# Peptides against a protein of PDB entry 4N7V, part 12

Target 1, 222 residues: chain A of PDB entry 4N7V
Amino acid sequence: TLRSITSPLVAHRLKPIRQKTKKAVVSILDSEEVCVELVKEYASQEYVKEVLQISSDGNTITIYYPNGGRGFPLADRPPSPTDNISRYSFDNLPEKYWRKYQYASRFVQLVRSKSPKITYFTRYAKCILMENSPGADFEVWFYDGVKIHKTEDFIQVIEKTGKSYTLKSESEVNSLKEEIKMYMDHANEGHRICLALESIISEEERKTRSAPFFPIIIGRKP

## One batch from the design tools (peptide; aimed at target 1 K15 P116)

Design b1_p12_2_s2 (made by RFdiffusion4, then SolubleMPNN; from b1_p12_2 with S1E E4L E9V)
Fold by OpenDDE base, seed 3:
Structure b1_p12_2_s2 (fold): chain B 222 residues (1-222), chain A 12 residues (1-12)
Amino acid sequence: as target 1 above (222 residues)
Amino acid sequence: EYDLSGAIVIDL
């Protein structure tokens, strides 16, 4: 099943973006829907042959073939659907579209990993918890120039000298020099706080049913 | 605006 290889994408709170590659254009719309346009070139003109429009919660996929499958000239936005529109739920999406859905999902995850959810200023650093999940990216920009970037898979450290390295195991983390451990300790504390705030704010958001509380900024740079 | 300059290029 599609669910066994990916979960429904989540594009909530993401700003609009449009990225073109050779074979496709992927967009996050103002509506927070995600569109994948499949592009073909004929006589030096690019045409959109197929469009997957995915709801912001990833659960509904609308598929259409512009101009009866003949294609529509590539523009600055997806072409409007006309005829031959198919609508699928996530669990009923035909297998032939799974790769394209996965592409959309990966793109959304990438964007989410670059989208601040919580920005927290400490005495020593600007901490940022990103929107991606599970295991949201967490960045710490120390005011003295040190940077720590935590992901689910690794921790990247950039020292004052510009020296950069990646840690992929607890053993490597434990082998850090004491000076770097101090930065790591602060980063971990900021991370803990951001995760706690995320939980609390999310619960309040659920209760109030108001406009989204995120993104949020806590404090300000000294 | 997103900064995707350091990200892997995703293509179909």
Scores: peptide ipSAE 0.053, ipTM 0.779, DockQ to the pose 0.034
OpenDDE base, seeds 1, 2, 4, 5: peptide ipSAE 0.050, 0.052, 0.048, 0.052; ipTM 0.778, 0.778, 0.773, 0.780

Design b1_p12_2_s3 (made by RFdiffusion4, then SolubleMPNN; from b1_p12_2 with S1D E4L E9V)
Fold by OpenDDE base, seed 4:
Structure b1_p12_2_s3 (fold): chain B 222 residues (1-222), chain A 12 residues (1-12)
Amino acid sequence: as target 1 above (222 residues)
Amino acid sequence: DYDLSGAIVIDL
């Protein structure tokens, strides 16, 4: 099933963006819907042959073929759906579209990993919990120039000297020099706090059923 | 705005 490969994408709270590659253009719209435009080149002109428009919650996929499949000239936004529109739920999406959905999902996840959900200023650093899931990226920008970037898979450290390295195991973390461990400890504390606040705020958001509370900024730069 | 510096989107 598609669900065994990927979860429905979630584009809530994401700002609009348009990214072109050779074969496709992927967009997050003002509506927070996600569009994948499949691009073909003919006579030095690019045409959109197929569009997948995915709802912000990832559960509804609308597929259409501009100009009856002849294609629509590539523009600065997806072509409007006209004729021969198919609508699918996530669980009923034909397998032939799974790759394209996954492409959209991966793009959204990337964008989410770069989208602040919680910004928390400490005495020493700007901490940022991102929107991606599971295991949201967490960045710590120390005011002295040190940076720590935590992902589900690794921790990247950039030292004051500009030296950069990646840690992929707890053993490597434990082998850090004492100075860097201090930064890591602070980063971990900030991370814990952000996760706790995320939980609390999300619960309040659920209760109120109102506009999103995120992104949120806690504190200010000293 | 997004900072996609160094990020690679896998093409279809």
Scores: peptide ipSAE 0.051, ipTM 0.772, DockQ to the pose 0.033
OpenDDE base, seeds 1, 2, 3, 5: peptide ipSAE 0.050, 0.049, 0.048, 0.049; ipTM 0.771, 0.770, 0.773, 0.773

Design b1_p12_2_s4 (made by RFdiffusion4, then SolubleMPNN; from b1_p12_2 with S1E E4L E9H)
Fold by OpenDDE base, seed 3:
Structure b1_p12_2_s4 (fold): chain B 222 residues (1-222), chain A 12 residues (1-12)
Amino acid sequence: as target 1 above (222 residues)
Amino acid sequence: EYDLSGAIHIDL
């Protein structure tokens, strides 16, 4: 099943973006829908032959073939659907579209990993919890130049000297220089706080049914 | 806005 290889993408709160590659253009629209335009070149002109339009919650996929499959000239936005429109739920998406959905999902996940959800200023650092899930990226920019980037898979450290390295195990973390451990401790505390705040704020959103509270900034740079 | 230079590339 598609669900066995990816979860429905989530594009809520993401800013619009349009990214062109050789064979495709992926967009996050103002509506927070995600579009994958499949591009073919013919006679030195690029045409959109197929469009996957995915809802912001990833659960609905609308597929259409511009001009009955003849294609529509590539423009600054996806072409409007006219006819031959198919609508699928996530779980009913034909397998032939899974790769394209996965592409959209991975793109969205990448954007999410770079989109601040919570920005928290401490005495020593700017902490940022990103939108991706599970295991959101967490960045700590210390005002003295040290940077720590935590992901689900690794921790990257950039020291004042510019020395950069990646930690992939607890043993490597435990082998850090004492000075770096201090930064790590602060980063971990900031991370804990951001996760706690995320939970609290999300619950308040649920209760009030208000407009999204995120992204949020807490504190200010000293 | 986003640095996609290191993005996972899927050949479509």
Scores: peptide ipSAE 0.055, ipTM 0.797, DockQ to the pose 0.029
OpenDDE base, seeds 1, 2, 4, 5: peptide ipSAE 0.033, 0.054, 0.054, 0.054; ipTM 0.697, 0.801, 0.798, 0.804

Design b1_p12_3 (made by RFdiffusion4)
Pose (drawn by RFdiffusion4):
Structure b1_p12_3 (pose): chain A 222 residues (1-222), chain P 12 residues (1-12)
Amino acid sequence: as target 1 above (222 residues)
Amino acid sequence: EEFEEYLDEYYY
């Protein structure tokens, strides 16, 4: 059953983005709702045959077929719903559409992985904690020129040269130059600070009923 | 890959 494979998507605090493609148009609206529009081409013009719209919390799904000859003319914004529409909860979503919800879930998870939640400016680097929690990606751009990309699985180092390599395990990073560990440790301290900063601020947010406390930009680029 | 590069341009 859907929910065997996937969890409801989370599109909160994400910026509006629209993505055209040969098959479909997947987007995130200003209301932070995820919209998936299937697209067909006819008479040198594009038609829409199905629209999936998912709530910000991913719990509510609305699907409408503007069933008519020629479908729906493709525009820059999602079309208004027709009358032959549908609405399901996440658990009550039919066996159909499951391939499409999983696609939308990956789209959102990709976007969150490139959405800054906390931006921290150190003496040596710009630190960014992303949105794809838990274990969000951590990116460090040293003013020195070195780039460090931290994942739950990976550590990625891009030296000033452009010489790039990936370090997966604790043993792999220990196979180091004892100079690059400074970059590694400074980035890890920055990661420690951002995870700590995120916790005490999101805790205050649960204490409140206001506009989101994210994203944050801390300090300034010297 | 192209979309990831676009997101970098969009968010950073």

Design b1_p12_3_s1 (made by RFdiffusion4, then SolubleMPNN; from b1_p12_3, 8 letters changed)
Fold by OpenDDE base, seed 4:
Structure b1_p12_3_s1 (fold): chain B 222 residues (1-222), chain A 12 residues (1-12)
Amino acid sequence: as target 1 above (222 residues)
Amino acid sequence: DEFVKELEKLYL
């Protein structure tokens, strides 16, 4: 099943964006829907041959073929759907579209990994918890120039000198210089706090059923 | 563009 490969994408709270690649243009719309435009080139002109429009919650996929499959010239926005539209739920999406859905999902995850959900200013750093999940990216920008970027897979450190390295195991983290461990300790504390705040705020958001509380900024730069 | 570079790594 598609669900065994990926979860429904979630584009809530993401800003509109349009990114072109060789084979596709992927967009997040003002409506927070996600569009994948499949692009083909004919006579030095790019045409959109197929569009997947995915709802903000990832559960509904609308597929259409501009000009009856002849294609529509690539423009600054997805072409409008015609009368020949197929509508699927996530769990009923034909397998032939799974790769394209995964592409959209990966794009959304990338955008989410760079979209602040919680910004938390400490005495020493600007901490940012991103929108991606599970295991949201967490960035710490120390005011002295040190940067720590935590992902689900690794921790990247940029030292004051500009020296950068990636840590992929607890052993590597434990082998850090003592001065770097201090930064890591602060980063971890900021991370813990952001996760706690996320939980609390999300619960209140659920209870109030109001407009989104996120993104949120806690504190100010000293 | 950072996003373009990352997207080019994605497979369709």
Scores: peptide ipSAE 0.059, ipTM 0.819, DockQ to the pose 0.085
OpenDDE base, seeds 1, 2, 3, 5: peptide ipSAE 0.054, 0.057, 0.056, 0.057; ipTM 0.807, 0.813, 0.811, 0.810; seed 1 fails the geometry check

Design b1_p12_3_s2 (made by RFdiffusion4, then SolubleMPNN; from b1_p12_3, 7 letters changed)
Fold by OpenDDE base, seed 4:
Structure b1_p12_3_s2 (fold): chain B 222 residues (1-222), chain A 12 residues (1-12)
Amino acid sequence: as target 1 above (222 residues)
Amino acid sequence: DEFVEELEKLYL
């Protein structure tokens, strides 16, 4: 099943963006829907041959073929759907579209990993918890120039000198210089706090059923 | 653009 490969994408709270590759253009719209435009080139002109329009919650996929499959010239926005539209739920999406859905999902996940959900200013750093999940990216920008970037898979450290390295295990973290461990300790504390705040705010958001509380900024740079 | 290079890694 598609669900065994990926979860429904979530584009809520993401800013509009349009990114072109050789074979596709992927967009997040003002509506927070996600569009994948499949592009073909004919006579030095790019045409959109197929569009997947995915709802902001990832659960509905609308597929259409501009000009009856003849294609529509690539423009600054997805072409409007015609009367020949197929509509699927996530769990009923035909397998032939799974790869394209995965592409959209990976793009959204990438955007989410760079989209602040919580910005938390400490005495020493600007901490940012990103929108991606599970295991949201967490960045710490120390005011003295040190940067720590935590992902689900690794921790990247950029020292004051500009020296950068990646840690992929607890053993490597434990082998850090003592001065770097201090930065890591602060980063971990900021991370804990952001996760706690995320939980609390999300619960209140659920209860109020109001407009999104995120993104949120806690504190100010000293 | 910060996304272009990363997107090119995504294969359709």
Scores: peptide ipSAE 0.050, ipTM 0.769, DockQ to the pose 0.083
OpenDDE base, seeds 1, 2, 3, 5: peptide ipSAE 0.047, 0.048, 0.047, 0.047; ipTM 0.761, 0.762, 0.759, 0.760

Design b1_p12_3_s3 (made by RFdiffusion4, then SolubleMPNN; from b1_p12_3, 8 letters changed)
Fold by OpenDDE base, seed 5:
Structure b1_p12_3_s3 (fold): chain B 222 residues (1-222), chain A 12 residues (1-12)
Amino acid sequence: as target 1 above (222 residues)
Amino acid sequence: DEFIKELEKLYL
């Protein structure tokens, strides 16, 4: 099943963006829907021959073929659906479209990993918890120039000197210089606080069922 | 962006 290889994509709260590659254009629309445009070149002009439009919650996929498969000239936005439209639920999506859905999903995850959900200013750093899940990215920008970037897979450190390295194991973290451990301790504290606040705010958001509370900014730069 | 480079190589 599709569910065994990916979950429905989640594009809620993401800003509109359009990313072109050689064979596809992927977009997040103002409506927070996601579009994959399949591009072909003919006579030095690019045409969109297939479009997958995915709902913001990832559960509905609309597929259409502009101009009956002849294609529509590539523009600054996806072509509007006209003829030959199919609508599927996530669990009923034909297998031939799974790769394209995964493409959209991976793009959305990338965007989410770069989209602030919580910005928290401490006396030493600007901390940012991102929108991606599970294991949201967490960035700490210390005012003195040190940077720490935590992901599900690694921790990247950029020191004052510009020296950069990646930590992929607990052993490597434990082998850090004492001065760097101080930054790591602060980063971890900021991370804990952001996760705690995310939980509390999300619960209140669930209760009220109003407009999204995120993204939020806590504190201010000193 | 390294991920964008991967997207560029993806065959759909």
Scores: peptide ipSAE 0.060, ipTM 0.821, DockQ to the pose 0.066
OpenDDE base, seeds 1, 2, 3, 4: peptide ipSAE 0.058, 0.056, 0.060, 0.058; ipTM 0.816, 0.811, 0.821, 0.814

Design b1_p12_3_s4 (made by RFdiffusion4, then SolubleMPNN; from b1_p12_3, 7 letters changed)
Fold by OpenDDE base, seed 5:
Structure b1_p12_3_s4 (fold): chain B 222 residues (1-222), chain A 12 residues (1-12)
Amino acid sequence: as target 1 above (222 residues)
Amino acid sequence: DEFVKKLEELYL
């Protein structure tokens, strides 16, 4: 099943964006829907031959073929659906479209990993918890120039000197210089606080069922 | 662009 290889994408709270690659253009619309435009080149012009439009919650997929499959010239937005429109639920999506859905999902996850959910200013750093899940990215920008970027898979450190390295195991973390460990300790504390606040705020958001509370900024730069 | 680079690694 599609569900066994990916979950429904979640584009809520994401800002509109349009990104072109060689074979496709992927967009997040003002409506927070996600569009994958499959692009082909003919006579030095790019045409959109197929469009997948996915709802913000990932559960509804609308597929259409502009101009009866002849294609529509690539523009600054997806072409409007006109012909050969099919609508599917996530669990009823034909297997032939699974790869394209996964492409959209990976794009959304990438955008989410760069979209602030919580910004927290400490005495020493600007901390940012991102929107991606599970294991949201966490960035710490120390005011003195040190940067720490935590993902589910690794920790990247950029020192004052500009020296950069990636940590992928606990042993590597434990082998850090003492001065770097101090930054890591602060980053971890900021991370803990952001996760705690995320939980509390999300619960209140669930209770009110109104406009989203995120993104949120806590504190201010000193 | 970071997005383009990572997206180009995806196969359609």
Scores: peptide ipSAE 0.144, ipTM 0.868, DockQ to the pose 0.077
OpenDDE base, seeds 1, 2, 3, 4: peptide ipSAE 0.140, 0.122, 0.133, 0.129; ipTM 0.867, 0.860, 0.866, 0.862

Design b1_p12_4 (made by RFdiffusion4)
Pose (drawn by RFdiffusion4):
Structure b1_p12_4 (pose): chain A 222 residues (1-222), chain P 12 residues (1-12)
Amino acid sequence: as target 1 above (222 residues)
Amino acid sequence: FELEPIELQEVE
């Protein structure tokens, strides 16, 4: 059953983005709702045959077929719903559409992996904690020119040269120049600070009922 | 279904 494989998507605090493609148009609206529009081409013009709209919390799904000859003319914004529409909870979503919800879930998870939640400026680097929690990606751009990309699984180092390599395990990073560990440790301290900063601020946010406390930009690029 | 890469967002 859907929910066997996937969890409801989270599109909160994400910026509006629209993505055309040969098959469909997947987007995130200003209301932070995820919209998936299936697209067909006819008479040198594109038609829409199905629209999936998912709530910000991913719990509510609305699907409408503007069933008509020629479908729906493709525009830059999602079309208004018709009358032959549908609405399901996440758990009550039919066996159909499951392939499409999973696609939308990946689209959102990908966008969150590139959405800054906390931006921290150190003496040596620009630190960014991303939105894809838990275990969000951590990216460090040293003013020195070195780039470090931290994942729950991976550590990725891009030297000033452009010489790039990936370090997966604790043993692999230990196989190191004892100078690059400074970059590694400074980035890890920055990661420690951002995870700590995120916790005490999101804790104050649960204490409040206001506009989101994210994303944050801390300090300034010297 | 395939997805294209997403670039890093900028915060203003």

Design b1_p12_4_s1 (made by RFdiffusion4, then SolubleMPNN; from b1_p12_4, 4 letters changed)
Fold by OpenDDE base, seed 4:
Structure b1_p12_4_s1 (fold): chain B 222 residues (1-222), chain A 12 residues (1-12)
Amino acid sequence: as target 1 above (222 residues)
Amino acid sequence: WELEEIEMFEVE
């Protein structure tokens, strides 16, 4: 199943963006929908042959073929859908579109990993919990120049000197120099707080069912 | 911060 490969993408709260590659253009629209435009080059002109329009919650996929499959010249926005469109739910998406959906999902996850959800200023650092899930990226920008970037897979440290390294195991974290451990401890505390706040605020948001509470900023830079 | 080029199925 598609679900065994990826979860439905979530594009809520993401800013519009458009990324062009050789074979595709992926966009997040003002509506927070995600569009994958499949591009083919013909006679030195790029044409959009197929469009996957994915709802902001990832659960609905609308597929259409511009100009009856003849293609529409690539522009700065997706072509408008025609009357001959197919609509699928996530779980009913034909397998032939799974790779394209996965492409969109990966793009959205990348954007989410760079989109602040919670910004938390401490005495020593600017902490940022990102939108991606599960295991949201967490960045700590210490005011003295040290940076710690936590992902689901690794922790990257950039020291004051500009020296950078990646930690991929607890053993490596435990082997850090004492001075770096202090930064890590602070980062971990900020991370814990952000996760706790995310949970609390998300619950209130669910209950209220109003405008989004995120992104939020807690505190200010000293 | 771009996605790498991903090979996709042919457009039908």
Scores: peptide ipSAE 0.037, ipTM 0.714, DockQ to the pose 0.057
OpenDDE base, seeds 1, 2, 3, 5: peptide ipSAE 0.032, 0.037, 0.034, 0.035; ipTM 0.697, 0.715, 0.709, 0.713; seeds 2, 5 fail the geometry check

Design b1_p12_4_s2 (made by RFdiffusion4, then SolubleMPNN; from b1_p12_4, 5 letters changed)
Fold by OpenDDE base, seed 2:
Structure b1_p12_4_s2 (fold): chain B 222 residues (1-222), chain A 12 residues (1-12)
Amino acid sequence: as target 1 above (222 residues)
Amino acid sequence: WTLEDIPLFEVE
């Protein structure tokens, strides 16, 4: 099943963006929908032959073929659907489109991993919890130049000298120099606080059913 | 980061 390969993409709260490759253009629209335009080149002109328009919650996929499959000249935005439009739910998406959906999902996840959800200023650092899930990326930018980037898979450290390394196990973390452990401790505390705030704020958001509370900024740079 | 980092192997 598609679900065994990827979860429905989530584009909520993401800013509009349009990125082009040789074969495709992926866009996040103002509506927070995601569009994959499949591009072909004919006589030095690029044409959009197929479009997958995915809802912001990833659950609805609308597929259309511009100009009855003849293609529409590539522009600064996806072409509007005209005819031969198919609409699918995530779980009913034909297998022939799974790779394209997966491409969109990977793009969205990448954007989410770089989109601040919570920015928290401490006395020593700017902490940022990102939008991706599960295991959101967490970045700490210390005012003295030290940088820590936590992901679900690793922790990257950049020291004042510019020396950088990656930690992939608890043993490696425990083997850090005492000076670096202090930075790690602060990063972990900031991370804990951000996760706690995320939980509390999300619960209040659920109760009020108002506009999104995120992204948020807590504190100011000293 | 760029979209080129995400592989898309599609043949129409």
Scores: peptide ipSAE 0.032, ipTM 0.704, DockQ to the pose 0.077
OpenDDE base, seeds 1, 3, 4, 5: peptide ipSAE 0.031, 0.032, 0.031, 0.030; ipTM 0.698, 0.702, 0.698, 0.705

Design b1_p12_4_s3 (made by RFdiffusion4, then SolubleMPNN; from b1_p12_4 with F1W L8M Q9F)
Fold by OpenDDE base, seed 2:
Structure b1_p12_4_s3 (fold): chain B 222 residues (1-222), chain A 12 residues (1-12)
Amino acid sequence: as target 1 above (222 residues)
Amino acid sequence: WELEPIEMFEVE
C-alpha cells in the first residue's frame, strides 16, 4: 500500500513556493495545496502533460491532463483543471501515481524541515524548532557564532573557527570536548523547552479550534 | 531562504 511507504503529506502553514526541475514543477499554493506538474519538451517549448493536485492534508489527490492530454504550455502557475479529472483519496490512489506522490511528499518534508515552527531566543542563542515530523529539525544559532543543527539522524556542529563535524552516535556526543559540551547542554535545554511548548500550544489549539498559533516567536535577542 | 531542487526520475 501507499501508506506502507509514505504518510500523507502535510503542507499546513507552509509558505507558497514554486520549484522547477528537469521533469517537473512542484508548487505549494496560497491555499497550501501541493501541485506536481509533469513537464515535457516539444519543439523547444515546455508543456504540462499531467498535474497532481494534492490537498493540504495530503488525503485528497486530484489528477488531470491539461488540454485533453495534449498538454498546456508551462507558465508561472499550474494550469486550471478543465476536463479528464480524477479524484482519489490517499488510500485509493492508483499505484501508477505513487512515485509522483512520493516526490511531492519528499519536497514538502524538505520545506517543512526549513520552516520555523517555534523560534526561541535565549540569553546565548536563537533556537529554532522546525515543522517537519517525526523528529523535527532543531537549530541553535549562538550569538558568538557557534551553530548546532540537530536532526533525527545526526547532530552537526560548527565551531567559532569554522570547524564543522557531524555526530551520529551517543558515544560521539559523550566524547565531545568540555567547551563544546557547554554549547550542547544549552542546545539540549532549548530543545526540551521548545518541545514542551509545542505540546502545550498544540493542545490549546485543539481546544480553541481557532486559527493556528504557529509559527510562534518567544522572546527576543538580548 | 533557498531549497535544493528534488529531481524526478520518470515522467509518463
Scores: peptide ipSAE 0.051, ipTM 0.763, DockQ to the pose 0.092
OpenDDE base, seeds 1, 3, 4, 5: peptide ipSAE 0.046, 0.046, 0.046, 0.046; ipTM 0.711, 0.752, 0.751, 0.753

Design b1_p12_4_s4 (made by RFdiffusion4, then SolubleMPNN; from b1_p12_4, 5 letters changed)
Fold by OpenDDE base, seed 3:
Structure b1_p12_4_s4 (fold): chain B 222 residues (1-222), chain A 12 residues (1-12)
Amino acid sequence: as target 1 above (222 residues)
Amino acid sequence: WELEEVEMFEVE
C-alpha cells in the first residue's frame, strides 16, 4: 500500500514555494495545496504533461493532463485543471502515481523541517521547533555563536570556533566536553518547553476551532 | 536548501 511507504503529506501553515527540477516542478500554493508538474521538453520548450494536485492534508489527489495530454507550456504556476480530471483518495491512489506522491511528500517534509512552528527566545538563545514530524527538528541559535541542531537522527553542534560535528548516539553526547554540555542542557530545556507549549496550544486550537495559532513566537531577542 | 531530483515515472 501507499501508506506502507509514506503517510499523507501535511502542508498546513507552509508558505508558498516553487521548486523546478529537470523533470518536475513542485509547488506549495497559497491555498496550501501541493502541485507536482511533470515536465517534458519538446523543441527547446518545456511542457507540463501531467499534474498531481494534492490537498493540504494529503488525503485527496487530483490528477489532470493539460491540453488533452498534449501538454501546456511551463509557466510560473501550475496550469488550470482541464475538464478531464481524476480524483483519488490517498488510499485509492493508483500505484502508478505513488512515486510522484512520494516525491511531493519528501519535498513537503523538507520544507516543514525548515518552517518554524514555535520560536522561543531565551536569555541565551533563539530556540526554534520546526513543523516536521515525527520528531520535529529543533534548532538553538545561541547569541554567542554556538548552534545546536537536533533532528530525529542526529544532533549537530557548531562551536564558537566554527568547529562542527554530528552526534548520532547517546554515548557521543555523553562524551562531550563540559562547556558544550552546558549548551546542550540549555537546548534540551528549550526543547522541552517548546514541546510542552506545542501540546497546550494545539489543545486550545482543537477546543476553539479558530484560525491556526501557529506559527508562534514567545519572547523576544534580548 | 532544496530537494535533490528523485527518479519518477515518466509521463506517457
Scores: peptide ipSAE 0.036, ipTM 0.707, DockQ to the pose 0.072
OpenDDE base, seeds 1, 2, 4, 5: peptide ipSAE 0.033, 0.033, 0.033, 0.029; ipTM 0.696, 0.695, 0.701, 0.684

Design b1_p12_5 (made by RFdiffusion4)
Pose (drawn by RFdiffusion4):
Formats: sequence, C-alpha cells, structure tokens
Structure b1_p12_5 (pose): chain A 222 residues (1-222), chain P 12 residues (1-12)
Amino acid sequence: as target 1 above (222 residues)
Amino acid sequence: LPVEFGKFEELP
C-alpha cells in the first residue's frame, strides 16, 4: 500500500518553482502546494490530460480531469479545476496515481536538498544547512576557495585546485593531509553550530503561532 | 551578529 514505500511529502517554506519537460509540468505554487500536470502535444500545441495537486503537508490530494476534447491548453500557471474532480487523503489515495505521488515526493525532496534553512558566515567560510531534514545536507564554501559537501552518507571535498574527491567513511577521512582536517573540522564545527541553532529556534517556533522562523541568514560575508 | 528572517539565500 502507498505508505509502504513512501511518506507524505513536505513542501513547507519552499520557494515557487516551475519545471517544464517533454512529458509533464511539475511545480510548487505560491501557496506551497505541489502541482503535477500531465501534458500531451497535438496540432503543434500542448494539451493537459490530468492534474495532481498535493497539499503542503502532503496529506490531501486533489485530482481533476478537465475531460474534454483537446484536454487543457498548457499555460504558465496550473489551470482552474473543473467539475469532474476528486479529493483523497494520503491513505485513501487509489492504487492508481501512486507512481505519480512518488515522483512528486522525489521532486520535493530534491528541492529541499537545495533550499537553505540556515546560512552561517564564519571567519573562513559560508555555511548552509539545507531543508531536507532529518539529516539535511550541509554545504561549506570557504572564502579560501575550498568546497565541502556533507550528506548523511557522504563527505565531499573540492580543493582550491578543483581537485575533487569523495570520502564516505570515518576511516576514509582519516586518510588525510593533516591540513585539510582543519577544513573538515571547521566545517564540522559549523555544522554543529547550525544544528544547535536550528534546534533552539524551531523550539521557540513550536511555542508560537506566527510566520516561519526560516530560512535564516546569520552574520555577514566579510 | 546580524540576523535576517524569511529571506531566501541564493546558491552559486
């Protein structure tokens, strides 16, 4: 059953983005709702045969077929719903559409992996904690020129040269120049600080009923 | 430190 494989998507605090493609148009609206529009081409013009719209919390799914000859003319914004529409909860979503919800879930998870939640400026680097929690990606751009990319699985170092390599495990990073560890440790301290900063602020946010406390930009680029 | 809220930071 859907929910065997996937969890409801989270599109909160994400910026509006629209993505055209040969098959479909997947987007995130200003209301932070995820919209998936299937697209067909006819008479040198594109038609829409199905629209999936998912709530910000991913719990509510609305699907409408503007069933008509020639479908729906493709525009820059999602079309208004027709009358032959549908609405399901996440658990009550039919066996159909499951391939499409999973696609939308990956789209959102990808966008969150590139959306800054906390931006921290150190003496030596620009630190960014991303949105894809838990274990969000961590990216460090040193003013020195070195780039460090931290994942739940990976550590990625891009030296000033452009010489790039990936370090997976604790043993792999220990196989190191005892100078690059400074970049590693400074980035890890920055990661420690951002995870700590995120916790005490999101805790205050649960204590409140206001506009989101994210994203945050801390300090300034010297 | 200066703090800014709700502003989207652009990535390189």

